# Peptides against a protein of PDB entry 4U39, part 44

Target 1, 302 residues: chain A of PDB entry 4U39
Amino acid sequence: SIKVIGVGGGGNNAVNRMIENEVQGVEYIAVNTDAQALNLSKAEVKMQIGAKLTRGLGAGANPEVGKKAAEESKEQIEEALKGADMVFVTAGMGGGTGTGAAPVIAQIAKDLGALTVGVVTRPFTFEGRKRQLQAAGGISAMKEAVDTLIVIPNDRILEIVDKNTPMLEAFREADNVLRQGVQGISDLIATPGLINLDFADVKTIMSNKGSALMGIGIATGENRAAEAAKKAISSPLLEAAIDGAQGVLMNITGGTNLSLYEVQEAADIVASASDQDVNMIFGSVINENLKDEIVVTVIATG

## One batch from the design tools (peptide; made by RFdiffusion4, then SolubleMPNN)

Design b1_p12_2_s2 (from b1_p12_2, 8 letters changed)
Fold by OpenDDE base, seed 5:
Structure b1_p12_2_s2 (fold): chain B 302 residues (1-302), chain A 12 residues (1-12)
Amino acid sequence: as target 1 above (302 residues)
Amino acid sequence: ARIVALLDDLLK
């Protein structure tokens, strides 16, 4: 089974976005120290952590409180994650709960023998230096606790959105990028396409790889596959080019009109941008909602 | 104050 655990406010917003987009084949778990925020989750499983420590009032933007809250609730987290083959841990880094609890939850998942993938955001620079420093500490702790850690630099979202985009929409786009990171992997396992991957294929690319970068490309029209692939490998979300990656996981998602030629064309572009010795695995997914769109997701590891 | 509180709620 695949489980997605959203940790803290940013993680729970991402999980809500996944549920709203009907990401299939996964179980959703919402975790928070704030009981009021947790009540707004759409997840079937809702877990308040650190009830004794925080009394449901949240972590007060303190990662040490988030950490201790997860430690207090360890047995509950273990029971909720039990029997998962794969666990996605999603959080907004820089806060109290997400920054402190996500590494603890990830370690619990890993200790249970699940393939543990972190999908987290760095805060925007406008959130201030304190959040950036807290996020750096949380990301460091996540790297030790996961098999693969996808880090989304929120400042790079500002390069994708219009300059007049309200701050609230920039956060919604961060939630959407977290959704795309989880879905881009989970769909390869859970959703049939033209080229199916198994869990063992994904595990080979993601097991004990440390930090990963994600690129996303979306296109329509006659050259949509090539355009989507080119956008993915040149994505602002990639802090580095994919040519230095030891492993590449690629998802090519299209509508019912997705052709094998388009899949091959997209894969060839990503392969040509990667190192010759790269272990590249690619899968295709059919999503009837995309109609004429192709979405290419690239995850570079190593 | 309000923006920081909203950010804290979004990133808790």
Scores: peptide ipSAE 0.006, ipTM 0.365, DockQ to the pose 0.014
Fold by OpenDDE base, seed 3:
Structure b1_p12_2_s2 (fold): chain B 302 residues (1-302), chain A 12 residues (1-12)
Amino acid sequence: as target 1 above (302 residues)
Amino acid sequence: ARIVALLDDLLK
């Protein structure tokens, strides 16, 4: 089974966005130290952590409180994650609960033998230096606790949105990018396409790989596959080129009109931008909600 | 004030 665990406010918002987008074949768990915020989760499983420590009042933006809250609730987290083949741990780094608890939860998942993938955001620069420093500590702890850690630099979202985009919409886009990172992987396993991957293929690319970068490209029209692939490999979310990556996981998602030719064209573009010795795997997904759009997601590992 | 509170709720 695949489990997605949202940790803290940002993680829970991402999980809500996944549920709203009907991401299939995954079980959702919401974790928070704030009982009121947790009640707003759409997840079937809602877990309040650190109830003795925090009394449900949250972590007060302190990562040490988030960490201790997860440690207090270790047995409950273990029970909720037990039997998962794959666990996605999603969080916004820089806060109290997400930053402190996500590494503890990830380690629990890894110790249970699940393929453990972190999908986390770095805070925007405007959130201030304190959050950026807290996020750096949380990301460092996540790297040790996961098989693969996808880090989304929120400041790069400002390059893909309109300059007049309200701050609230920039956070919603961060939640959407977290959704795209989880869905881009989970769909390869859970959702049929023209080219299906198994869990073993994904495990080969993601096991013990450390940091990963994600690129996303969306296009329409006659050259949509090529354009989406080119946008993915040049995505602002890629802090570095995919050149030098040891592994590449590619998802080509389209509507019912997605052709095998379009899948091949997109795969060839990503392969041509990657090292010759790269271990690249690609799958296709059919999403009936996509009309004329192709979405290419690239995850570079190593 | 309200934006900071919203940010704190989003990032807890």
Scores: peptide ipSAE 0.006, ipTM 0.366, DockQ to the pose 0.014
Fold by OpenDDE base, seed 4:
Order: C-alpha cells, then sequence, then structure tokens
Structure b1_p12_2_s2 (fold): chain B 302 residues (1-302), chain A 12 residues (1-12)
C-alpha cells in the first residue's frame, strides 16, 4: 500500500489538494499539533500528535515542539504506517509541526521498512530568515530519515507564476507542486498507462538516494511530448541540471490519445539531457482529464 | 503581523 502523510499546515494543505485532484491508489493521513486545523483536513485518517505537550494548540512555529509532539505520538504513528510499502511524507519546511515532526514520522516509516519519500517545500525568501534557518535544519533531518528527499524551492515557483500572483496563490501553487511530486510517483505504480512500472522499479531508483530535484513540463499541440519534456528538464524547480543525476525517474502523463511515439520522443529528450551512465526509468500514465495535454514529471536523484 | 500570522497558520 501507498500512504501519503501530510505533516503540519503546509503538508495538510498539500494532502487536501491531492484529495481534491482525486489522486488514486493512496491512503491519506493528516498529522497536526493544531486540532482545529486538523479538523479541516479532508483526509480519512486524522492524527493529532503531541496532545499532552500542545493541548491541540499547535507547535508555535517551534520545530522542537513539532519533534517532541511526534515522539510523544510514536506508537500512534507506527500503527497508522504499519503495512505500508511506500510512504510519502509531505510538509512545508520552516514551520513548527512540519519541520519538527516530518523527520520523526519519516524515520518511523523507514524503520518499518517502507520506501520513504519526503516531498517538502523550502520556504519563500519573503517568509524571513528564521523560517529559512528552521527549514535548513528540517531538511537536514529529513535527508537522514528518508530514502529520497524531493525539495521544492518555493522561490522558483515565483518564476512559473504571474508576477502579480497574490501571496496566498503562491502558497496554493506550492501545495500543487507538492501534489505533482507525490502524484508523479504514485501514478507510476497505481495508475495504468502505455508503459507501466512496478514498485520494484521505483524502489530501485529511489532507495537510499538522498536528495532529489523535480522538474515539471506541461504542453499541448502537435509537438506536446517534446515541448513537455523540454519544459521538464529546464524547469525552474530544478536547482541544478539533470546531467549530474545518478538516477532519473520520468512520468509521461497524457490523455487517451497519448501515443507510444510521444512517450518515446519525451523519453529520448530526457535521456539526451542526462548523463550516459544514468539509471533512467520511465513510465506512462493515462489521465482522461488531461485531454490534449501532456504532463512530464522528472525526478533526478543522486 | 497579520501576514506572519497567516503564514504561521498556513505552515504550522
Amino acid sequence: as target 1 above (302 residues)
Amino acid sequence: ARIVALLDDLLK
């Protein structure tokens, strides 16, 4: 089974976005120290952590409180994660609960033998230096606790949205990018396409790989596959070129009109931008909602 | 103040 755990406010907003977009084949778990915020989760499983420590009042933007809250609730987290083959831990780094609890939850998942993937955001520069420093500590702790850590640099989201985009919409886009990171992997396992991957393929490329970067490209029209692939490998979300990656996971998602030629064309573009010795795996997914769109997701590991 | 509070509420 695949479990997605949203940790803290940002992680729970991302999980809500995943549920709203009908991401299939995953179980959703919402974790928070704030009981009122947790009640607004759309997840089937809602877990309040650190009830004794916080009394449901949240972590006060303190990562040490988030950490201790997860430690207090360890047995409950273990029970919720039991039997998962794969666990996604999603959070906004820089806060209290997400930054502190996500590494603890990830370690619990890893200790249970699940393939543990972190999908986290680095705060926007405008959130201030305190959040950036807290996020750096949380990201460091996540790297030790996961098999792969996808880090989304929120400042790069500002390069893909309109310059007049309100701050709240920039956060919604961060939630959407977190969704795309989870869905781009989970769909390869859970959703049939023209080229299916198994869990063993994904495990081979993501197990003990450390940091990862994600690129996304979307295109329409006659050259949509090539354009989507080119956008993915040149995505602002890629803080580095994919040429240095030891592994590449590629998802090519299209509508019912997605052809094997388009899949191959997109794969060839990503391969040509990668090192010759790269371990590249690619899958295709059919999503009837995309109609004429192709979405290429690239995850570079190593 | 309000923006920081909103951010703290969004990213708790």
Scores: peptide ipSAE 0.006, ipTM 0.370, DockQ to the pose 0.014
Fold by OpenDDE base, seed 2:
Structure b1_p12_2_s2 (fold): chain B 302 residues (1-302), chain A 12 residues (1-12)
Amino acid sequence: as target 1 above (302 residues)
Amino acid sequence: ARIVALLDDLLK
């Protein structure tokens, strides 16, 4: 089974976005120290952590409170994650609950023997230096606790949205990018396409790989596959080029009109931008909602 | 202040 655990406000917003987009084949768990925020989750499983420590009032933007809250609730987290083959831990880093609890939850998942993937955001620079420093500490702790950690640099979202985009929409886009990171992997396992991957393939690419970068490309029209692939490998979300990556996971998602030729064309572009010795796996997914769009997601590991 | 509070609430 695949479980997605949203940790804190940003993680729970991402989980809500996943549920709203009908991401299939996953179980959703919402974790928070704030009981009021947790009530707004659409997840089937809702877990309040650190009830004694926080009394449901949240972590007060303190990662040490988030950490201790997860430690207090360890047994409950273990029970909720038990029997998962794969666990996605999603959080916005820089806050209290997400930053502190996500590494603890990830370690619990890993200790249970699940393939543990972190999908987290770095805060925008405008959120201030304190959040950036807290996020850096949380990301460091996540790296030790996960098999793969996908880090989304929120500042790079500002390069893919209009300059006039309201700050709230920039956060919604961060939630959407978190969704795309989880869905881009989970769909390869859970959703049939033209080329299906198994869990063993994904495990080979993601097990004990440390940091990962994600690129996303979306295009329409006659050259949509090539354009989407080119956008993915040149994505502002990639803090580095995909050259030098030890592994590449690629998802090519299209509508019912997605052709095998388009899948191959997109895969060839990503392969050509990668090292010759890279372990590349790619799958395709059919999403009837995309109609004429192709979405290429690239995850570079190592 | 309000934006930071909303962000603090979203990133708790």
Scores: peptide ipSAE 0.007, ipTM 0.384, DockQ to the pose 0.014

Design b1_p12_2_s3 (from b1_p12_2, 6 letters changed)
Fold by OpenDDE base, seed 4:
Structure b1_p12_2_s3 (fold): chain B 302 residues (1-302), chain A 12 residues (1-12)
Amino acid sequence: as target 1 above (302 residues)
Amino acid sequence: MKVVELLDDVLP
């Protein structure tokens, strides 16, 4: 089974966005120290952590409170994650609950023998230096606790949205990019396509790889496959080029009109931009909602 | 057919 655990406010907003976009084949778990915020989760499983420590009043933007809250609730987290083959831990780094609890939850998932993937955001620069420093500590702790850690630099989201985008919409786009990171992997396993991957293939690319970067490209029209692939490998979300990655996981998602030729064309573009000795795995997914769109997701590991 | 082909095996 695949479980997605949203940790704290940002992680829970991302989980809500996943549920709203009908991401299939995953179980959703919402974790928070704030009981009022947790009540707004759309997840089937809702877990309040650190009830004794916080009394449901949240972590006060303190990562040490988030950490201790997860430690207090360890047995409940173990029970909720038990029997998962794969666990996605999603959070906004720089806060209290997400930054402190996500590494603890990830370690619990890893200790249970699940393939543990972190999908986390770095805070926007406008959230201030304190959040950036807290996020750096949380990301460091996540790297030790996961098999693969996808880090989304929120400042790079500002390069792909309109310059007039309100701060609230920039946060919604961060939640959407977190969704795309989870869905881009989970769909390869859970959703039939033209080229299906199994869990063993994904495990080979993602097990004990450490940091990963994600690129996304979307295009329509006659050259949509090539354009989507080119956008994915040149994505502002890639803090580095995909040259130098030891592994590449590629998802090519299209509508019912997605052809094997388009899948191959997109794969060839990503391969040509990758190292010659890269372990590249690609899968294709059919999503009827995309109609004429192709979405290429590239995850570079190593 | 589960074609888990590493790109090297799928390229003709």
Scores: peptide ipSAE 0.000, ipTM 0.380, DockQ to the pose 0.123
Fold by OpenDDE base, seed 5:
Structure b1_p12_2_s3 (fold): chain B 302 residues (1-302), chain A 12 residues (1-12)
Amino acid sequence: as target 1 above (302 residues)
Amino acid sequence: MKVVELLDDVLP
């Protein structure tokens, strides 16, 4: 089974976005120290952590409180994650709960023998230096606790949105990018396409790889596959080029008119931008909601 | 490159 665990406010917003976009084949778990925020989750499983420590009042933007809250609730987290083959841990780094609890939850998932993938955001620079420093500490702790950690730099989202985009919409786009990172992997396993991957293939690419970068490209029209692939490998979300990656996971998602030629064309573009010795796997997914769009997701590991 | 072997099984 695949489980997605949203940790703290940002992680729970991302989980809500996944549920709203009908991401299939996954179980959703919402975790928070704030009981009021947790009540707004759409997840079937809702877990309040650190009830004795915080009394449901949240972590006060302190990562040490988030950490201790997850440690207090360890047995409950273990029971909720039990029997998962794969666990996605999603969080907004820089806060109290997400920054402190997500590494503890990830370690619990890994200790249970699940393939543990972190999908987390760095805060926007405008959220201030304190959040950025807290996020750096949380990301460092996540790297040790996961098999693969996808880090989304929120400041790079400002390069793909309009300059007049309200701050609230920039946060919604961060939630959407977190969704795309989870869905881009989960769909390869859970959603039939033209080229199906098994869980063992994904596990081979993602096990003990440390940090990963994600690129996304979307296009329409006659050259949509090539354009989507080129946008993915040049995505502002990539803090580095995909050259030098030890592993590449690629998802090519299209509508019912997705052709094998388009899948091959997109795969060849990503392969040509990768090292010759890269362990690359790719899958294709059919999503009827995309109509004439192709979405290429690239995850570079190592 | 594991890419080539997976395509041969899907082509008729």
Scores: peptide ipSAE 0.000, ipTM 0.391, DockQ to the pose 0.187
Fold by OpenDDE base, seed 2:
Structure b1_p12_2_s3 (fold): chain B 302 residues (1-302), chain A 12 residues (1-12)
Amino acid sequence: as target 1 above (302 residues)
Amino acid sequence: MKVVELLDDVLP
């Protein structure tokens, strides 16, 4: 089974966005120290952590409180994760709960033998230096606790959105990018397409790989596959080029009109931008909601 | 150049 755990405010917003977009074949778990925020989750499983420590009042933006809250609730986390083959741990880094609890939850998932994937955001620079420093510590702890860690630099979202985009919409776009990171992997396993991957393929690319970069490209029209692939490999979300990656996972998602030729064209573009010795796997997904759009997601590991 | 090393160098 695949489980997605949203940890703290940002992680739970991302999980809500996944549920709203009908991401299939996954079980959703919402984790928070704030009981009021947790009540707003759409997840089937809701877990309040650190109830004794925090009394449901949240972590006060302190990662050490988030950590201790997850440690207090270890047995409940273990029971919620039991029997998972794969666990996604999603969080906004820089806060209290997400930064502190996500590494503990990830370690619990890994110790249970699940393929453990972190999908996390770095805070925007405008959130201030304290959040950036807390995020750095949380990301470092996540790297040790996961098989693969996808880090989304929120400042790079500002390169994708209009300059006049309200701050609230920039956070919603961060939730969407977290969704795309989880969905781009989970759909390859859970959703039939033109080219299906198995869990063993994904496990080969993601097991004990450390940090990963994600690129996303969306396009329409006659050259949509090529344009989406080019946008994915040149995505502002890629803090580096995909050259030098040890592994590449690619998802090509389109509507019912997605052709095998378009899938191959997108794959060839990503392959041409990757090292010759890269372990590349790619899958395709049919999403009837995309109609004429193609979405290419590239995850570079190693 | 391992992608992992670049992520650590972009930390201010």
Scores: peptide ipSAE 0.000, ipTM 0.372, DockQ to the pose 0.024
Fold by OpenDDE base, seed 3:
Structure b1_p12_2_s3 (fold): chain B 302 residues (1-302), chain A 12 residues (1-12)
Amino acid sequence: as target 1 above (302 residues)
Amino acid sequence: MKVVELLDDVLP
């Protein structure tokens, strides 16, 4: 089974966005120290952590409280994760709960033998230096606790949104990018396409790889496959080129009109931008909610 | 003040 755990406010917002977009074949768990915020989750499984420590009043933007809250609730987390083949741990780094609890939850998943993937955000620069420093500590702890850690630099989202985009919409776009990171992987396993991957293929690319970068490209029109692939490999979300990656996981998602030619064209573009010795796997997904759009997701590992 | 409160509610 595939489990997605949203940890803290940003992680729970991402999980809500996944549920709203009907991400298939996954079980959703919302984790928080704030009981009121947790009640707003759409997840079937809602877990309040650190109930003795926090009394459901949240972590007060303190990562050490988030960490201790997850440690207090270890047995409950273990029970909720038991029997998962894959666990996504999603969080906004820089806060109290997400920063402190996500590494503990990820380690529990890894110790249970699940393929453990972190999908986390770095805070925007405008959230302040304290959040950036807390996020750096949380990301460092996540790297040790996961098989693969996808880090989304929120400041790069400001390069892909309109300059007049309200701050609230920039956070919604961060939640959407977290969704795309989880869905771009989970769909390769859970959702049929023109080219299906098995869990063993994904496990080969993602097991014990450490840091990963994600690129996303969306296009329409006659050259949509090539344009989406080019946008993915040049995505502002990539802090580095995909050149030098040891592994590449590619998802080509389209509507019912997605052709095998378009899948091959997109795969050839990503392969041509990657090292010759790269372990590249690609899958295709049919999403009936996509009309004329192709979405290419590239995850570079290593 | 307001920005910090909104941020604490979005990312606890």
Scores: peptide ipSAE 0.000, ipTM 0.338, DockQ to the pose 0.014

Design b1_p12_2_s4 (from b1_p12_2, 7 letters changed)
Fold by OpenDDE base, seed 3:
Structure b1_p12_2_s4 (fold): chain B 302 residues (1-302), chain A 12 residues (1-12)
Amino acid sequence: as target 1 above (302 residues)
Amino acid sequence: MKIVALLSDVLP
């Protein structure tokens, strides 16, 4: 089974966004130290961690409280994760609960033998230096606890959105990018498409790879496949070119009119931008909600 | 008895 764990406020918002976008074939778990915030989760499984430590009042933006809360609740986390083949741990780094608890939860998933993928955000620069420093520590701890860690730099989202975008919409876009990172991988395994991948293929590319980068491209029109692929490989979310990546996961998602030619055209563009020795896997997914849109997600590992 | 406290069981 595939489990998605949203940890803290940002992780829970991302999980809510995944549920709202009907991400298929995954089980959702919301984890928080704030009981009131946890009640707003749309996840079927809701877990309050550190109930003794925090009394449900949250971590007070302290990662050490988030860490200790997950450690207090270790047995409950183990039980919730038991039997998962793959675990996504999603969180906004820089806060208390997400930053502190996500690495502990990831380690528990990894120790249970699940393929453990972190999908996390760096805070926006405007959230201040304290959050950035806390995020750096949480990301370091996540790298040790996961098989693959996708890090989304929120400041790069500001390059994709309009300059007049309200701060609340920039956070919603961060939640949406977290959704796209999870869905871009989970759909390759769980959603029937024109080209299905098995879990073993994904495991080969993602197991013990460390940090990963994600690019996303969306396009419409006659050249939509080529345009979406070009946007994905040049995405502001890619802090580096995909050139030199040891592994690439590609998802090509389209409506019912997605052709095998469009899938091949997009795959050839991403392959041509990748190293010749890259282990590339690609899948195609049909999403009836996309109509004329193609979404290309590229995850570069290594 | 591992109480998976579903929040449903902790709400009165």
Scores: peptide ipSAE 0.000, ipTM 0.277, DockQ to the pose 0.014
Fold by OpenDDE base, seed 1:
Structure b1_p12_2_s4 (fold): chain B 302 residues (1-302), chain A 12 residues (1-12)
Amino acid sequence: as target 1 above (302 residues)
Amino acid sequence: MKIVALLSDVLP
């Protein structure tokens, strides 16, 4: 089974966005130290952590409280993650609960033998230096606790959105990018496409790889496959080029009109941007909601 | 027919 665990406010917002977009074949778990915020989750499984420590009042933006809250609730987390083959741990880094609890939860998933993937955000620079420093500590702890860690730099979202985009919409776009990172992987396993990957293929690319970069490209029209692939490999979300990656996971998602030619054209572009010795796997997914759009997700590992 | 294409098998 595939489980997605949203940790703290940002992780829970991302999980809500995944549920609203009907991401298939995954079980959702919402984790928080704030009981009021947790009640707003759309997840079927809602877990309050650190009930004794926090009394449901949240972590007070302190990562050490988030960490201790997850440690207090270890047995409950183990029970909720038991029997998962894959666990996505999603969080907004820089806060109290997400920054402190996500590494503990990831380690629990890894110790249970699940393929453990972190999908996390760095805070925007405007959230202040304290959040950036807390996020850096949380990301370092996540890197040790996961098989693969996808880090989304929120400041790079400002390069994709209009300059007049309201702050609230920039946070919603961060939730969407977290969704796309989880869905881009989970759909390869859980959703039938033209080219299906098995869990063993994904496990080979993602096991013990450490940091990963994610690029996303979306396009429409006659050259949509090539344009989506070019946008993915040149994505502002990539902190570096995909050249030098030891592994590449590619998802090509389209509507019912997605052709094998478009899948091949997109795969060839990503392969041409990668090293010759790269272990590349690709899958294709059919999503009827995309109509004329193609979405290419590239995850570079190693 | 699940075509698991390793890129090595589909790239010319």
Scores: peptide ipSAE 0.007, ipTM 0.488, DockQ to the pose 0.129
Fold by OpenDDE base, seed 4:
Structure b1_p12_2_s4 (fold): chain B 302 residues (1-302), chain A 12 residues (1-12)
Amino acid sequence: as target 1 above (302 residues)
Amino acid sequence: MKIVALLSDVLP
């Protein structure tokens, strides 16, 4: 089974966005120290952590409180994650609960023998230096606790949105990018396509790889596959070029009109931008909601 | 048919 665990406010908003977009084949778990915020989760499983420590009043933006809250609730987290083959841990880094609890939850998932993937955001620079420093500590702790850690630099979202985008919409776009990171991997396993990956292939690329970068490209029209692939490899979300990655996981998602030729054309573009010795795995997914749109997701590991 | 293909196995 695949489980997605949203940790703290940002992680729970991302999980809500996944549920709203009908991401299939995954079980959703919402974790928070704030009981009122947790009640707003759409997840089937809702877990309040650190009930004794916080009394449901949240972590006060303190990562040490988030950590201790997850440690207090370890047995509950273990029982919720038990029997998962894969666990996505999603959180906004820089806060209290997400930054502190996500590494503890990730370690619990890894210790249970699940393929553990972190999908986390760095805070925007405008959230201030304290959040950036807390996020750096949380990301370091996540890197040790996961098999693969996808880090989304929120400041790069400002390069893909309109300059007049309200701060609240920039956070919603961060939640959407977290969704795309989870869905781009989960769909390769859970959703039938023209080329299906098994869990063993994904496990081979993602096990003990450390940090990963994600690129996303979306296009329509006659050259949509090539355009989507080019956008993915040049994505502002890639803090580095994909040249130098030891592994590449590619998802090519399209409507019912997605051709094998378009899948190959997109894969060839990503392969040509990667090192010759890269271990590249690609899958295709059919999503009837995309119609004439192609979405290419590239995850570079190593 | 599940075609699990490394690019190395499907690209000539």
Scores: peptide ipSAE 0.007, ipTM 0.481, DockQ to the pose 0.129
Fold by OpenDDE base, seed 2:
Structure b1_p12_2_s4 (fold): chain B 302 residues (1-302), chain A 12 residues (1-12)
Amino acid sequence: as target 1 above (302 residues)
Amino acid sequence: MKIVALLSDVLP
């Protein structure tokens, strides 16, 4: 089974966005120290952590409170994650609960023998230096606790969105990019497509790889596959080029009109941008909600 | 390059 655990406010917003986009074949778990925020989750499983420590009032933007809250609730987290083959841990780094609890939850998932993937955001620079420093500590702790850690630099989302985009919409786009990171992997396993991957293929690419980069490209029209692939490999979300990656996971998602030629064209572009010795796996997914759009997601590991 | 999912394995 695949489980997605949203940790704290940002992680739970991302999980809500996944549920709203009907991401299939995954179980959703919402974790928070704030009981009021947790009630707004759409997840089937809702877990309040650190009830004794926080009394449901949240972590007060303190990562040490988030950490201790997850440690207090370890047995409940173990029970909720039990029997998962794969666990996605999603969180916004820089806060209290997400930053502190996500590494503890990830370690619990890994200790249970699940393939543990972190999908986390760095805070925007405008959120201030304190959040950036807290996020750096949380990301470092996540890196040790996961098999693969996808880090989304929120400041790079501002390069994709219009300059007039309201701050609230920039956060919604961060939640959407977190969704795309989880869905781009989970759909390869859980959603039948033109090319299906097994869990063993994904496990080979993602096990004990440490940090990963994610690129996303979306395009329409006659050259949509090539354009989407080019946008993915040149994505502002990539903090580095993919040419140094030891592994590449590619998802090509299209509508019912997605052709095998378009899948091949997109795969060839990503392969040509990668090292010759890279272990590349790719899958294709049909999403009937995509009309003329192709979405290419590239995850570079190693 | 080990493409683990060769399009050749899915193409007839």
Scores: peptide ipSAE 0.008, ipTM 0.478, DockQ to the pose 0.336

